# Ledger of designs, part 51: peptides against a protein of PDB entry 1EBD

Target 1, 138 residues: chain A of PDB entry 1EBD
Amino acid sequence: KASYEGKVAAEAIAGHPSAVDYVAIPAVVFSDPECASVGYFEQQAKDEGIDVIAAKFPFAANGRALALNDTDGFLKLVVRKEDGVIIGAQIIGPNASDMIAELGLAIEAGMTAEDIALTIHAHPTLGEIAMEAAEVAL

## One batch from the design tools (peptide; made by RFdiffusion4, then SolubleMPNN)

Design b2_p16_4_s1 (from b2_p16_4, 5 letters changed)
Fold by OpenDDE base, seed 1:
Structure b2_p16_4_s1 (fold): chain B 138 residues (1-138), chain A 16 residues (1-16)
Amino acid sequence: as target 1 above (138 residues)
Amino acid sequence: SREEALAKIKELAATM
């Protein structure tokens, strides 16, 4: 947040158009398990009248998480039902603080759950869970 | 729920 706001301020001072989009700013808690979020929570979307699919996949079903013996938690995608666009994501689990970046990129780019589902992830990786959650949304 | 509690923590989390 502060770093991004600092960049926006610097760009504004330099005469470059820039805006702070708080929806695309990740929130991270470095707990055990780690917690990360970007964009809408499911309930926030519902409160705004957005019809959403909440697609959830557990780390207990992820091959890398199993190999690491760190299987607590899940990834959740918040997908707008009308067009399949990803509008939010939450991760509770191993490496959530870094893994949220892929989903932040997807949201900023206006990607769909299909775009993520069709993206080949390396095997075995924690990142595969994003692909698996995206498949649940289809 | 645990999920809701963690979600609320995220809302108060440090941001980039």
Scores: peptide ipSAE 0.029, ipTM 0.597, DockQ to the pose 0.032; fails the geometry check
Fold by OpenDDE base, seed 5:
Order: structure tokens, then sequence, then C-alpha cells
Structure b2_p16_4_s1 (fold): chain B 138 residues (1-138), chain A 16 residues (1-16)
């Protein structure tokens, strides 16, 4: 947050119009398991009247998580039904703090669940769970 | 649920 706001301020001082967008700012808790979130929670979207799909995929079904014997938790995508755009994501599980970056990028870029589902992820990886959750949203 | 158990932790989330 602070570094992002600092960059926006620097760009504004340089004469480049910029605004702080809090939608794609990740929130991370380095607990065991780790927790990470970016964009909308499902209930926040519903409270704002956004019709959403909450697509959830468990680490217990991820090949890398199984190989690491670290299968606690899940990834959840919050997808706007109207256009399939990813508007939020939550991860509870291994490497959540790093894995949230892909989804932050997707949200910032206005990508759809289809974009993620069609993106080839290396197998087996923890990051592959994003693709699996995106497929659930389709 | 796991989500419910971690709800309070989410309130304390660190941001960059």
Amino acid sequence: as target 1 above (138 residues)
Amino acid sequence: SREEALAKIKELAATM
C-alpha cells in the first residue's frame, strides 16, 4: 500500500495523472496457513449488488500441494457473472502471499476467468490452482 | 469453516 501510494504521488508530481486504486491492493497475513486477498470478497460484491460466481478450488486437489504434503486451504475467485471478469481473489494455503500476485495482476488488467483458465500453468505447481479455480468459474 | 475461523485474521491483513 505505502509503496504504491508513493509511486502514484511521484507520478503526480511528475505531471502524470494518476489515482490510488485500492481494488487491486493485496492484503496478506503470514500465518500458518498463509492468507492473502485482493479485490472483492464475495459478500462485499453481493452487498454492492454485483452478481458474482464464487469459484473455489482446494489445495487438497492440487498436484504440487499433494507432493509437498501441504494441502490445507483453498483458492477462491470472485467472478462477475455479467462478463466473467475477475474482481476478487482469496487464498488460504501454501505460498498464498506470493501466489496472490498473479491474481492481483489479473484483476488490475481486467482479465476474465477464461483468460486464466486458458493460461498454461506449469505442472505440477501450486500456482496451477488459479487455473483450476478459473475453470470452476466457467 | 476455515473461512470463518480466519475471518478475524483477514481484518488484520497487511498491505503494501
Scores: peptide ipSAE 0.025, ipTM 0.571, DockQ to the pose 0.029; fails the geometry check
Fold by OpenDDE base, seed 2:
Parts: structure tokens; C-alpha cells; sequence
Structure b2_p16_4_s1 (fold): chain B 138 residues (1-138), chain A 16 residues (1-16)
């Protein structure tokens, strides 16, 4: 956050006006399990009148999580129903702090659940859970 | 805000 705000400020001073889009700013709690979020929570979207689908996939169904014996938690995608655009994501589980970056990129770029679902993820990886959750949102 | 987001994440974690 602070580093990104500093870059935006520097760009503005250089004559490149930019707004800080806080929707794509990740929040991380380095707990066990790790917790990460970016963009809207499901309830925030609903409170703003956005019709959303919340697609949830558990780490207990992820091949890499099983192999690591670390299967607590889930990934949740918050997808706008109108256009399938990902507007939020939450991860509670192994490597959530790093895995949130893919979803932050997706939100910032205005990607859809279909874009993630059609992206080939390496097997077996924890990151496949993003693809699986995206498939649930279709 | 960031603080609200962190609070919500912690809330979600506490429900597990």
C-alpha cells in the first residue's frame, strides 16, 4: 500500500495523474493459516447493490494441499454476475499471502472468472485452487 | 479501508 501510494504520488508530480485504486490493494494476515484479501468482500458488494456470485473452493480438494498435508481453508472469488468480472477474492490457507497476487492482477486488469478458468495452472500447485474457484463461478 | 479489510479477514478466519 504505502509503496504503491508513493509511486502514484511520484507519477502525479511527474505530470502523470493517477488515482489510487484501493480495490486492488491486497490485505494480508501472516497467521497460520495465512489470510489474504483483495477487492470486495461478498457482503460489501451486496451492500452496494452489486449482484455477485461467491465461488468457494476448499484447499481440502487441492492436490498440492493434500500432498503438503496442509488443507485448512479455502479460496473465495467474488464475481459480478452482469459481466463475470472478478471484483474480489479472499484466501484462507497455505501460501495465501503470495497467491493473492494473481487475483490482485486479475481484478486490476478487469479479468473475468472465465479468464482465470481458461488459464493453465501448473500441476500440482496450490495456485490451481484459483482456477477451480473460477470454474465454480461459471 | 485497509483496517476494515484486515478486520474482515480476521473475522472470516475466526469462523473456521
Amino acid sequence: as target 1 above (138 residues)
Amino acid sequence: SREEALAKIKELAATM
Scores: peptide ipSAE 0.028, ipTM 0.640, DockQ to the pose 0.034
Fold by OpenDDE base, seed 3:
Structure b2_p16_4_s1 (fold): chain B 138 residues (1-138), chain A 16 residues (1-16)
Amino acid sequence: as target 1 above (138 residues)
Amino acid sequence: SREEALAKIKELAATM
């Protein structure tokens, strides 16, 4: 957060208009398992009157997580029903702190669950869980 | 779920 705000301020001072969008700022806890979030939680979206799909996929069903014997947790996408746009994501599990970046990018760019579902992810990887969760939202 | 609740609590503990 602080680094992003600093960059926006520097760009504005340099005469390049920039805006701070806090929706795509990640939060991470480096526990075991790791925890990461970006954008809306499901309940936050509901409290704001947004009709959402909460698409969840477990690491226990991910081929790489199984191979690593590290299958605790899940990835959850919060998808706006009206247009399929991803507005939030939560990850508990292996490499959550790094994997949240893909979803932060998707939210910042206004991508849909379909965009992620149609993005080819390498197999077997932890990252393909994002694709699997996106498919659940379709 | 308990896991989802834990995720929410931990998310609020550290922002980047």
Scores: peptide ipSAE 0.036, ipTM 0.591, DockQ to the pose 0.032; fails the geometry check

Design b2_p16_4_s2 (from b2_p16_4, 7 letters changed)
Fold by OpenDDE base, seed 4:
Structure b2_p16_4_s2 (fold): chain B 138 residues (1-138), chain A 16 residues (1-16)
Amino acid sequence: as target 1 above (138 residues)
Amino acid sequence: SKEEALEKIKELAATM
């Protein structure tokens, strides 16, 4: 479970410069474990006066992560408490760099934690962790 | 560390 620093990269979403919500641009650190983020961090939301639920689910509780023997880290959803809308997500763990895309889509679409919780994810997959974290936010 | 990696993401986000 030794971690090392990797390259920092940003996956810019193509769009009109005046219409690009920079909050929804994913950022990735290709470390071990990988780290990815999109939208608000919990503290950023709080600093802006947004009341949020930070729903965290560990990879140690994910069946696929267990099968891969790669259980370090977590997924965190930052959910606006008023309406349940997902406004941010962070992933530290296996496949974080790819998994962040689902949550980027959810944020861009204005989806709620309920929307993700009600989305059936294939079993067993790392992606189920998004559903599990969404359930925590409910 | 994971914490350091998160801080790097935050720093990156602040520059975007």
Scores: peptide ipSAE 0.024, ipTM 0.586, DockQ to the pose 0.031
Fold by OpenDDE base, seed 3:
Structure b2_p16_4_s2 (fold): chain B 138 residues (1-138), chain A 16 residues (1-16)
Amino acid sequence: as target 1 above (138 residues)
Amino acid sequence: SKEEALEKIKELAATM
């Protein structure tokens, strides 16, 4: 956040157009399991009157998580029903702190669940869980 | 619990 704000400020001072968007600021808790979030939580979206799909996929069904014997947790996508745009994501599980970056990128770019579902993820990987959760949202 | 973990994330997000 602070680094991003610094860049925006520098661009503004230089007379260049800049925009501040804080929708995709990640939050990470380095616990066991790790926890990460970006964008809206499901209830936050609902409280703002956004009709959402909360698409959840468990690490217990992820091939890489099974191979690692680290299957606690899930990935949740918060998807706006009107247009399928991803507006939030939460991960509890292995490598959540790194995996949240893909979802942050997706939210910042205004991508849909379909965009992620159609993105080829290597098999078996932990990252594949994002694709699986996106498919749940379709 | 996972619910408690989600609450911790929410708290962290609120402080950022």
Scores: peptide ipSAE 0.026, ipTM 0.599, DockQ to the pose 0.029
Fold by OpenDDE base, seed 2:
Structure b2_p16_4_s2 (fold): chain B 138 residues (1-138), chain A 16 residues (1-16)
Amino acid sequence: as target 1 above (138 residues)
Amino acid sequence: SKEEALEKIKELAATM
């Protein structure tokens, strides 16, 4: 957050239009398992009156997680039902701190669950879980 | 727990 705000401020001072969008600011807890979030939580979206799909996929069903013997946790996508746009994501599991970046990008770009579902992810990778969760949201 | 971890993320997101 602070780094991003600093960049926005620097850009504004330089005469470039910039705004702070806190929706795509990731939060990471470097625990075991790692935890990461960006955008809306499911309940937060509901409390704001947004009709959402919460699509959850477990690492226990991910081929790379199985191969690594590190299968605790899940990825959750929060998808707005009206247009299929991803508005939030939470990851608890292996490499969550890095994997959240794809979803932060997706949210910032206004991508849909379909966009992620149709994106080819390398096999086998932990990142495939984002694609799998996106497919659940369809 | 995973639930506690999610709450920690929520708290972190609220304070950062």
Scores: peptide ipSAE 0.027, ipTM 0.597, DockQ to the pose 0.029
Fold by OpenDDE base, seed 5:
Structure b2_p16_4_s2 (fold): chain B 138 residues (1-138), chain A 16 residues (1-16)
Amino acid sequence: as target 1 above (138 residues)
Amino acid sequence: SKEEALEKIKELAATM
């Protein structure tokens, strides 16, 4: 957050006005399992009157997680029903702290669940769970 | 629990 705000300020001074957008600011808890979030939680979206799909996929069904014997948790996508745009994501599980970056990028870029579902992910990887959750949202 | 972990993420997000 602080570094992002600093960049916005520097760009404004350089004659490139920009606004601070907190939608894509990640939150990470380095617990066991790790926890990460970016954008809306499902209930936050509902409380703001946004009609959403909450698409959840468990690490217990991910090939890499199985191979690593680290299958606790899930990935959840919060997808706006109107246009399929990803507006939030939560990960509890292996490598959540790093995996949230792909979804932060997707949210910042205004990507849809379809965009992620159609993105080829290496097999088997933990990151593949994002594609699987996106397919659930379709 | 997973529910407790989600609450901790929410708390963290509120203070970032």
Scores: peptide ipSAE 0.027, ipTM 0.595, DockQ to the pose 0.029

Design b2_p16_4_s3 (from b2_p16_4, 6 letters changed)
Fold by OpenDDE base, seed 1:
Structure b2_p16_4_s3 (fold): chain B 138 residues (1-138), chain A 16 residues (1-16)
Amino acid sequence: as target 1 above (138 residues)
Amino acid sequence: SREEALAQIRELAATM
């Protein structure tokens, strides 16, 4: 947040108007396992009257996580049912702090679960779990 | 627990 606000301010001073968008600010806890979130939690969306699907996929089913012997946790996508747009994501597991960036990008870009499901992820990678969770949301 | 971890993320997000 602060660094992003600093960039917006610097751009404004440089004559490049920019806006601070708070839609997809990542939150990270560097625990073991790591935890990360961006956008809505499922309950937050429901409390605002947004009809959502929460698509969850476990790291125990991810080939890279198995190879690393680090299979604790899951990825959850929060998808708006009306249009399939991803409005939130939570990750508990290996490399969650870095993996959340893909989902932050997807949310900021207004991508759907289908967009992620159709995105080819390298095999085997932890990132494939985003694709798998997106497939669950379809 | 996973639930506790999610609660920590929510708390962190609320402070951002």
Scores: peptide ipSAE 0.026, ipTM 0.623, DockQ to the pose 0.029
Fold by OpenDDE base, seed 5:
Structure b2_p16_4_s3 (fold): chain B 138 residues (1-138), chain A 16 residues (1-16)
Amino acid sequence: as target 1 above (138 residues)
Amino acid sequence: SREEALAQIRELAATM
């Protein structure tokens, strides 16, 4: 957040109009399990009148999580039904603090659940859970 | 742990 706001300010000083967009600002809690979020929560989207799909996939079904014996939690995608665009994501589980970055990128770029579902992820990896959750949204 | 993590995310949502 602070670094992003600092960049926006620097660009404005340089004569490049820019705005701070908080939609893709990640939030991380380094607990056990780790927690991470970016963009909308499901209820926030609903409260704003956005019709959403909440697609959830558990780490207990992820091959890498099983191999690591670290299967607590899930990944949730918040997908706008109108166009399939990912508008939020939450992760509770192994490596959530790093894994949220892919989804932050996807949200910032306006990607769809289909875009993520069609992206080949290495197997077996924790990151593959993003692809699995995206497939649930289809 | 999962219930506690969910509570933490909900708390986080309130502060975002």
Scores: peptide ipSAE 0.025, ipTM 0.614, DockQ to the pose 0.027
Fold by OpenDDE base, seed 4:
Structure b2_p16_4_s3 (fold): chain B 138 residues (1-138), chain A 16 residues (1-16)
Amino acid sequence: as target 1 above (138 residues)
Amino acid sequence: SREEALAQIRELAATM
């Protein structure tokens, strides 16, 4: 059951954006762990010839996730290497369904990884993982 | 198991 549900969840987040899909439409799977995505996946960007940095930060290194005993998964930023602009993000882990909104905003606004890295997130929060992943991308 | 499901999700996310 759980393996099947995980496969279905994985396939759902794998979604093939159509040429009609806005880059910053979030996709969410309310699995355990939750999965959320917005913008480009790393491979999609590569297939379009975009040179990207894929910056991952694990929830196992997030203080709030540790305090919640919910440390499975990661946040991944897909950052365009040319200019540091965030073009995609994936979250697998606690509160992924809500946390994706910050990254959706960042993508829509054309923000860079530096913009997120320089944004002070409250401590301790799950949201700090976005800042940490952005720092990895620098 | 939950671990197997997580592994599948991670594997797919790693390739994307």
Scores: peptide ipSAE 0.022, ipTM 0.585, DockQ to the pose 0.030
Fold by OpenDDE base, seed 3:
Structure b2_p16_4_s3 (fold): chain B 138 residues (1-138), chain A 16 residues (1-16)
Amino acid sequence: as target 1 above (138 residues)
Amino acid sequence: SREEALAQIRELAATM
């Protein structure tokens, strides 16, 4: 957040067009398991009158998580039903603090669950769980 | 628990 705001401010001072979007600001808790979030929570979207799909996939079903014996938690995508656009994501589990960046990128770019589902993820990886959750949303 | 972890995420997000 602060670093991004600093860049926008510098660009504005230099007379260059810049925009601040705070939709995809990540929040991370470095606990065990790790916790991360970006964009809307399901209930926040509902409270704003957005019809959403909450697509959840467990790390217990992820091949890499099984191989690591670290299967606690899940990934949740919050997907707007009208157009399939990803508007939020939450991760509880291994590498959540790093994995949230893919989802932050997707939200900032206005990507859909289909975009992630059609993106090839290496197998077996923890990151593959994003693809699996996206498929649940379809 | 998962519920506790999710609550921690929500709390952190609310402070940002």
Scores: peptide ipSAE 0.026, ipTM 0.615, DockQ to the pose 0.028

Design b2_p16_4_s4 (from b2_p16_4, 8 letters changed)
Fold by OpenDDE base, seed 3:
Structure b2_p16_4_s4 (fold): chain B 138 residues (1-138), chain A 16 residues (1-16)
Amino acid sequence: as target 1 above (138 residues)
Amino acid sequence: SKEEALERIRELAATM
């Protein structure tokens, strides 16, 4: 956010039109397990009257997490029911701080759970959990 | 807000 706002300011000073236009700001806690979030939480969406699917997949069912013996936590997608658009994501587990970037990109681009489910993820990887959670939302 | 998100994920972590 701060870096993006700095770029907008620099462009304005240079005489180029620019605006701060973003949908999702990632938040990370570097704990063990790591915690990361972007976009809406399920309850925030409900409080705003958005009908959502909360699709959850555990790291205990992820092949790479099992191989690493690091299976605590889950990935949750918050998906708008009307159109399947991903509006939020939370990750508690291994590499959450880096893995949240894929979902931040998906939210900013207005992607659906189907888009993520149809994206080939390498096997076995931690990132594959995003695809698995997206399939739960379908 | 970013602060709200950080608080919420900390709460989730505490329940794990």
Scores: peptide ipSAE 0.024, ipTM 0.592, DockQ to the pose 0.035
Fold by OpenDDE base, seed 2:
Structure b2_p16_4_s4 (fold): chain B 138 residues (1-138), chain A 16 residues (1-16)
Amino acid sequence: as target 1 above (138 residues)
Amino acid sequence: SKEEALERIRELAATM
């Protein structure tokens, strides 16, 4: 966030249009397991009157996580029911701090769960969990 | 716990 805000400030000083969109700013905790979030939490969306699908997929069902013997945690997608747009994501598990970037991109771009579900992910990777969670949201 | 981890994320997000 601070780095992004610094960039926005620099762009503003340079006379370029710049806006801060806090929706796609990730929050990361570098713990074991790692924790990452971007956009809405499920309950936050509900509290704001957004009808959502919460799609959860465990690392224990991911082939790469199994191969690495690091299967703790899950990925959760928060998907707006009206249009299938991803509005939030939370990851607790291996490589969460890096994996959140794909979902941040998806939220920023206004992508749907279908867009991620239909994106080919390399096999076997931890990143496939995003695809699997997206499929659950369909 | 996973719930504690989620709460930590929420707290972090609230302070950013």
Scores: peptide ipSAE 0.028, ipTM 0.594, DockQ to the pose 0.029
Fold by OpenDDE base, seed 1:
Structure b2_p16_4_s4 (fold): chain B 138 residues (1-138), chain A 16 residues (1-16)
Amino acid sequence: as target 1 above (138 residues)
Amino acid sequence: SKEEALERIRELAATM
């Protein structure tokens, strides 16, 4: 948040004013395993009266995670049922801090779970878990 | 726990 606000301020000073958008600000905890989140948590969406699908896929079923012997955790997508739009994501597991960026992009772009499910991810990769979780949401 | 980790993320997000 602070870094993004700093960039917006710098752009405004440079004559390119922009607004700070707080819709999809990522949060990362560099623990072991790493934790990352962007957008809504499932309970936050429910508390606001949004009907959601919480699609969860475990790293224990991810080929790259198995190869790395680092299979603790999961990816969760929070998908709005009315239109299939991804409104949140949480990752606990290997490389969560970097992997959250794909999901931040998806949320900012208004993508659906189908959009991610139909995006080819290289095999085997940790990022492939996003595609797997998206398929669960369909 | 995983739930505690998620709550920590939520807390972090609130302070960012």
Scores: peptide ipSAE 0.022, ipTM 0.584, DockQ to the pose 0.029
Fold by OpenDDE base, seed 4:
Structure b2_p16_4_s4 (fold): chain B 138 residues (1-138), chain A 16 residues (1-16)
Amino acid sequence: as target 1 above (138 residues)
Amino acid sequence: SKEEALERIRELAATM
């Protein structure tokens, strides 16, 4: 947040008006397992009256996670039911700190769960879990 | 636990 706010401020000073999108700023905890989040939490969306699907897929079902013997955790997509738009994502598990960027991009771009589900992810990869979770949300 | 990990990330997000 602070780094992004600093960048936004620098851009504004340089004559490029921009705003901080606090919803799209990722949060990362470098624990074991790693934790990452971007956008809405499920409960946050519900508290704001947004009807959501919380689509969860476990790393225990991911081929790359199995191959790495690192299967703890899950990816959760928070999808707005009205239009299928991804409004949040949480990852607990291997490489969560890096993997959250894909979903941050998806949220910023207003992508749907279908967009992610139809995006071919390399097999086997940890990133494939995003596609799997998106399929759950359909 | 995974639940505790989610709580940590929520707490972190709340401070950002």
Scores: peptide ipSAE 0.022, ipTM 0.584, DockQ to the pose 0.029; fails the geometry check

Design b2_p16_5_s1 (from b2_p16_5, 7 letters changed)
Fold by OpenDDE base, seed 5:
Structure b2_p16_5_s1 (fold): chain B 138 residues (1-138), chain A 16 residues (1-16)
Amino acid sequence: as target 1 above (138 residues)
Amino acid sequence: MDEVLKRLREIAELKR
């Protein structure tokens, strides 16, 4: 956030049109395991009257996580039932701090769970867990 | 931000 706002400000000072317009701000905790979130939490969405699907997939079922012997945690997608749009994501597990960026992009772009499910992820990678969680949401 | 961190901690604890 602050780094991006600084870039936007620098561009504005340079006389270029710039705006800060973001839907989702990632949050990261560099713990063991790492924790990351972007957009809505499931309960937050429910409290705001949004009907959601919470799709969860464990790292224990991810081939790369198994190969790394780092299988603690999960990825959760928060998907709006009305249109299948991803409105939030949480990751607890290996590389959560980096993996949240894909989901941040998906939320900013208004992508659906189907969009992620149909996106080919390299095998075996930790990133496949996003695809797997998206499939759960379908 | 503080609420987000709180919710992340809650999710992490529920996992255990």
Scores: peptide ipSAE 0.117, ipTM 0.705, DockQ to the pose 0.025; fails the geometry check
Fold by OpenDDE base, seed 1:
Structure b2_p16_5_s1 (fold): chain B 138 residues (1-138), chain A 16 residues (1-16)
Amino acid sequence: as target 1 above (138 residues)
Amino acid sequence: MDEVLKRLREIAELKR
């Protein structure tokens, strides 16, 4: 947040058109397990009248998480039903602070759950949980 | 920021 706001401010001072969109700004809590979020929460989307699918996949079913013996938590995608666009994501679990970046990119680019589901993720990785959650949303 | 942290805490607590 602060670093991005600083960049936007620097760009504005330099005479470049720039705006802060807080929907695309990730939030991270470096707890154990780590917590990360970008875009809408499920309830926030519902409160705004957006019809959403909340697709959840547990780290307990992820091959890399099992191999690391770190299986607490899940990834949740918040997908708009109208067009399948990912509008939010939450991760609680191993490497959540880094894994949120893929989902931040997907949201910023207006990607669908299908786009993520059709993207080949390396096996076994923690990152493949995004693909698994996207498949749940289809 | 405070709302996001609140929601993250709520999600984390629901998993414990």
Scores: peptide ipSAE 0.101, ipTM 0.696, DockQ to the pose 0.025
Fold by OpenDDE base, seed 4:
Structure b2_p16_5_s1 (fold): chain B 138 residues (1-138), chain A 16 residues (1-16)
Amino acid sequence: as target 1 above (138 residues)
Amino acid sequence: MDEVLKRLREIAELKR
């Protein structure tokens, strides 16, 4: 957020048309395990009256996480039931700080769980967990 | 930001 707002401000000062136009701001905690979130939390969506599917997939079932011996945590997708659109994601686990960007992109683009599920992820990767969680949401 | 961090911590605790 701050870096993006700083860029927009710099562009405005330089006389370029720029606006802060974003839907999803990532939040990251560089702990062990890492924690990352973008968009809605499940309970937040429910509190706002959004009917959601919370699709959770554990790193303990991810081939790359197993190979790395780092299987703590999970990925959770928050998917709007009405249209399957991803409105939030949380990752607790290895490389969460980088992996959240895929889901941030998905949310910004208005993608569905099906879009992620149908996206081929390289095997074995930590990133496959997004595909697996998306499949759970279908 | 503080609310998001709180929720992340809660999730991180619940995973145990």
Scores: peptide ipSAE 0.102, ipTM 0.695, DockQ to the pose 0.025
Fold by OpenDDE base, seed 2:
Structure b2_p16_5_s1 (fold): chain B 138 residues (1-138), chain A 16 residues (1-16)
Amino acid sequence: as target 1 above (138 residues)
Amino acid sequence: MDEVLKRLREIAELKR
């Protein structure tokens, strides 16, 4: 956030067009487990009148998380029902601070749950949880 | 930002 806002501010001072998309700005808490979020929470979307699917996938069902003996947590995708576009994601679990970047990219690019579900992820990785959650949203 | 962090904390606390 701060580094991105600093870049946008520098671009604005330099006379370049710049915009801040706060929907695509991740929030991270470096706790154990890590917590990360980008875009809408499920309840926030509902409060704004957006009909959403909340797809949840647990780390305990992921082969890499099992191999690491670190299976606490889940990934939640918030998907707009109308068009399948990913509008938010929350991750609580190992490597959440890095895993949120893929979903931040997906939201910024206006990608759907189908786009993520059809993206080949390396096996076994924690990143597969995003793919699995996207499949749940279909 | 504060609301996002609050909601993340709430979700994390619901795991316990």
Scores: peptide ipSAE 0.081, ipTM 0.682, DockQ to the pose 0.025

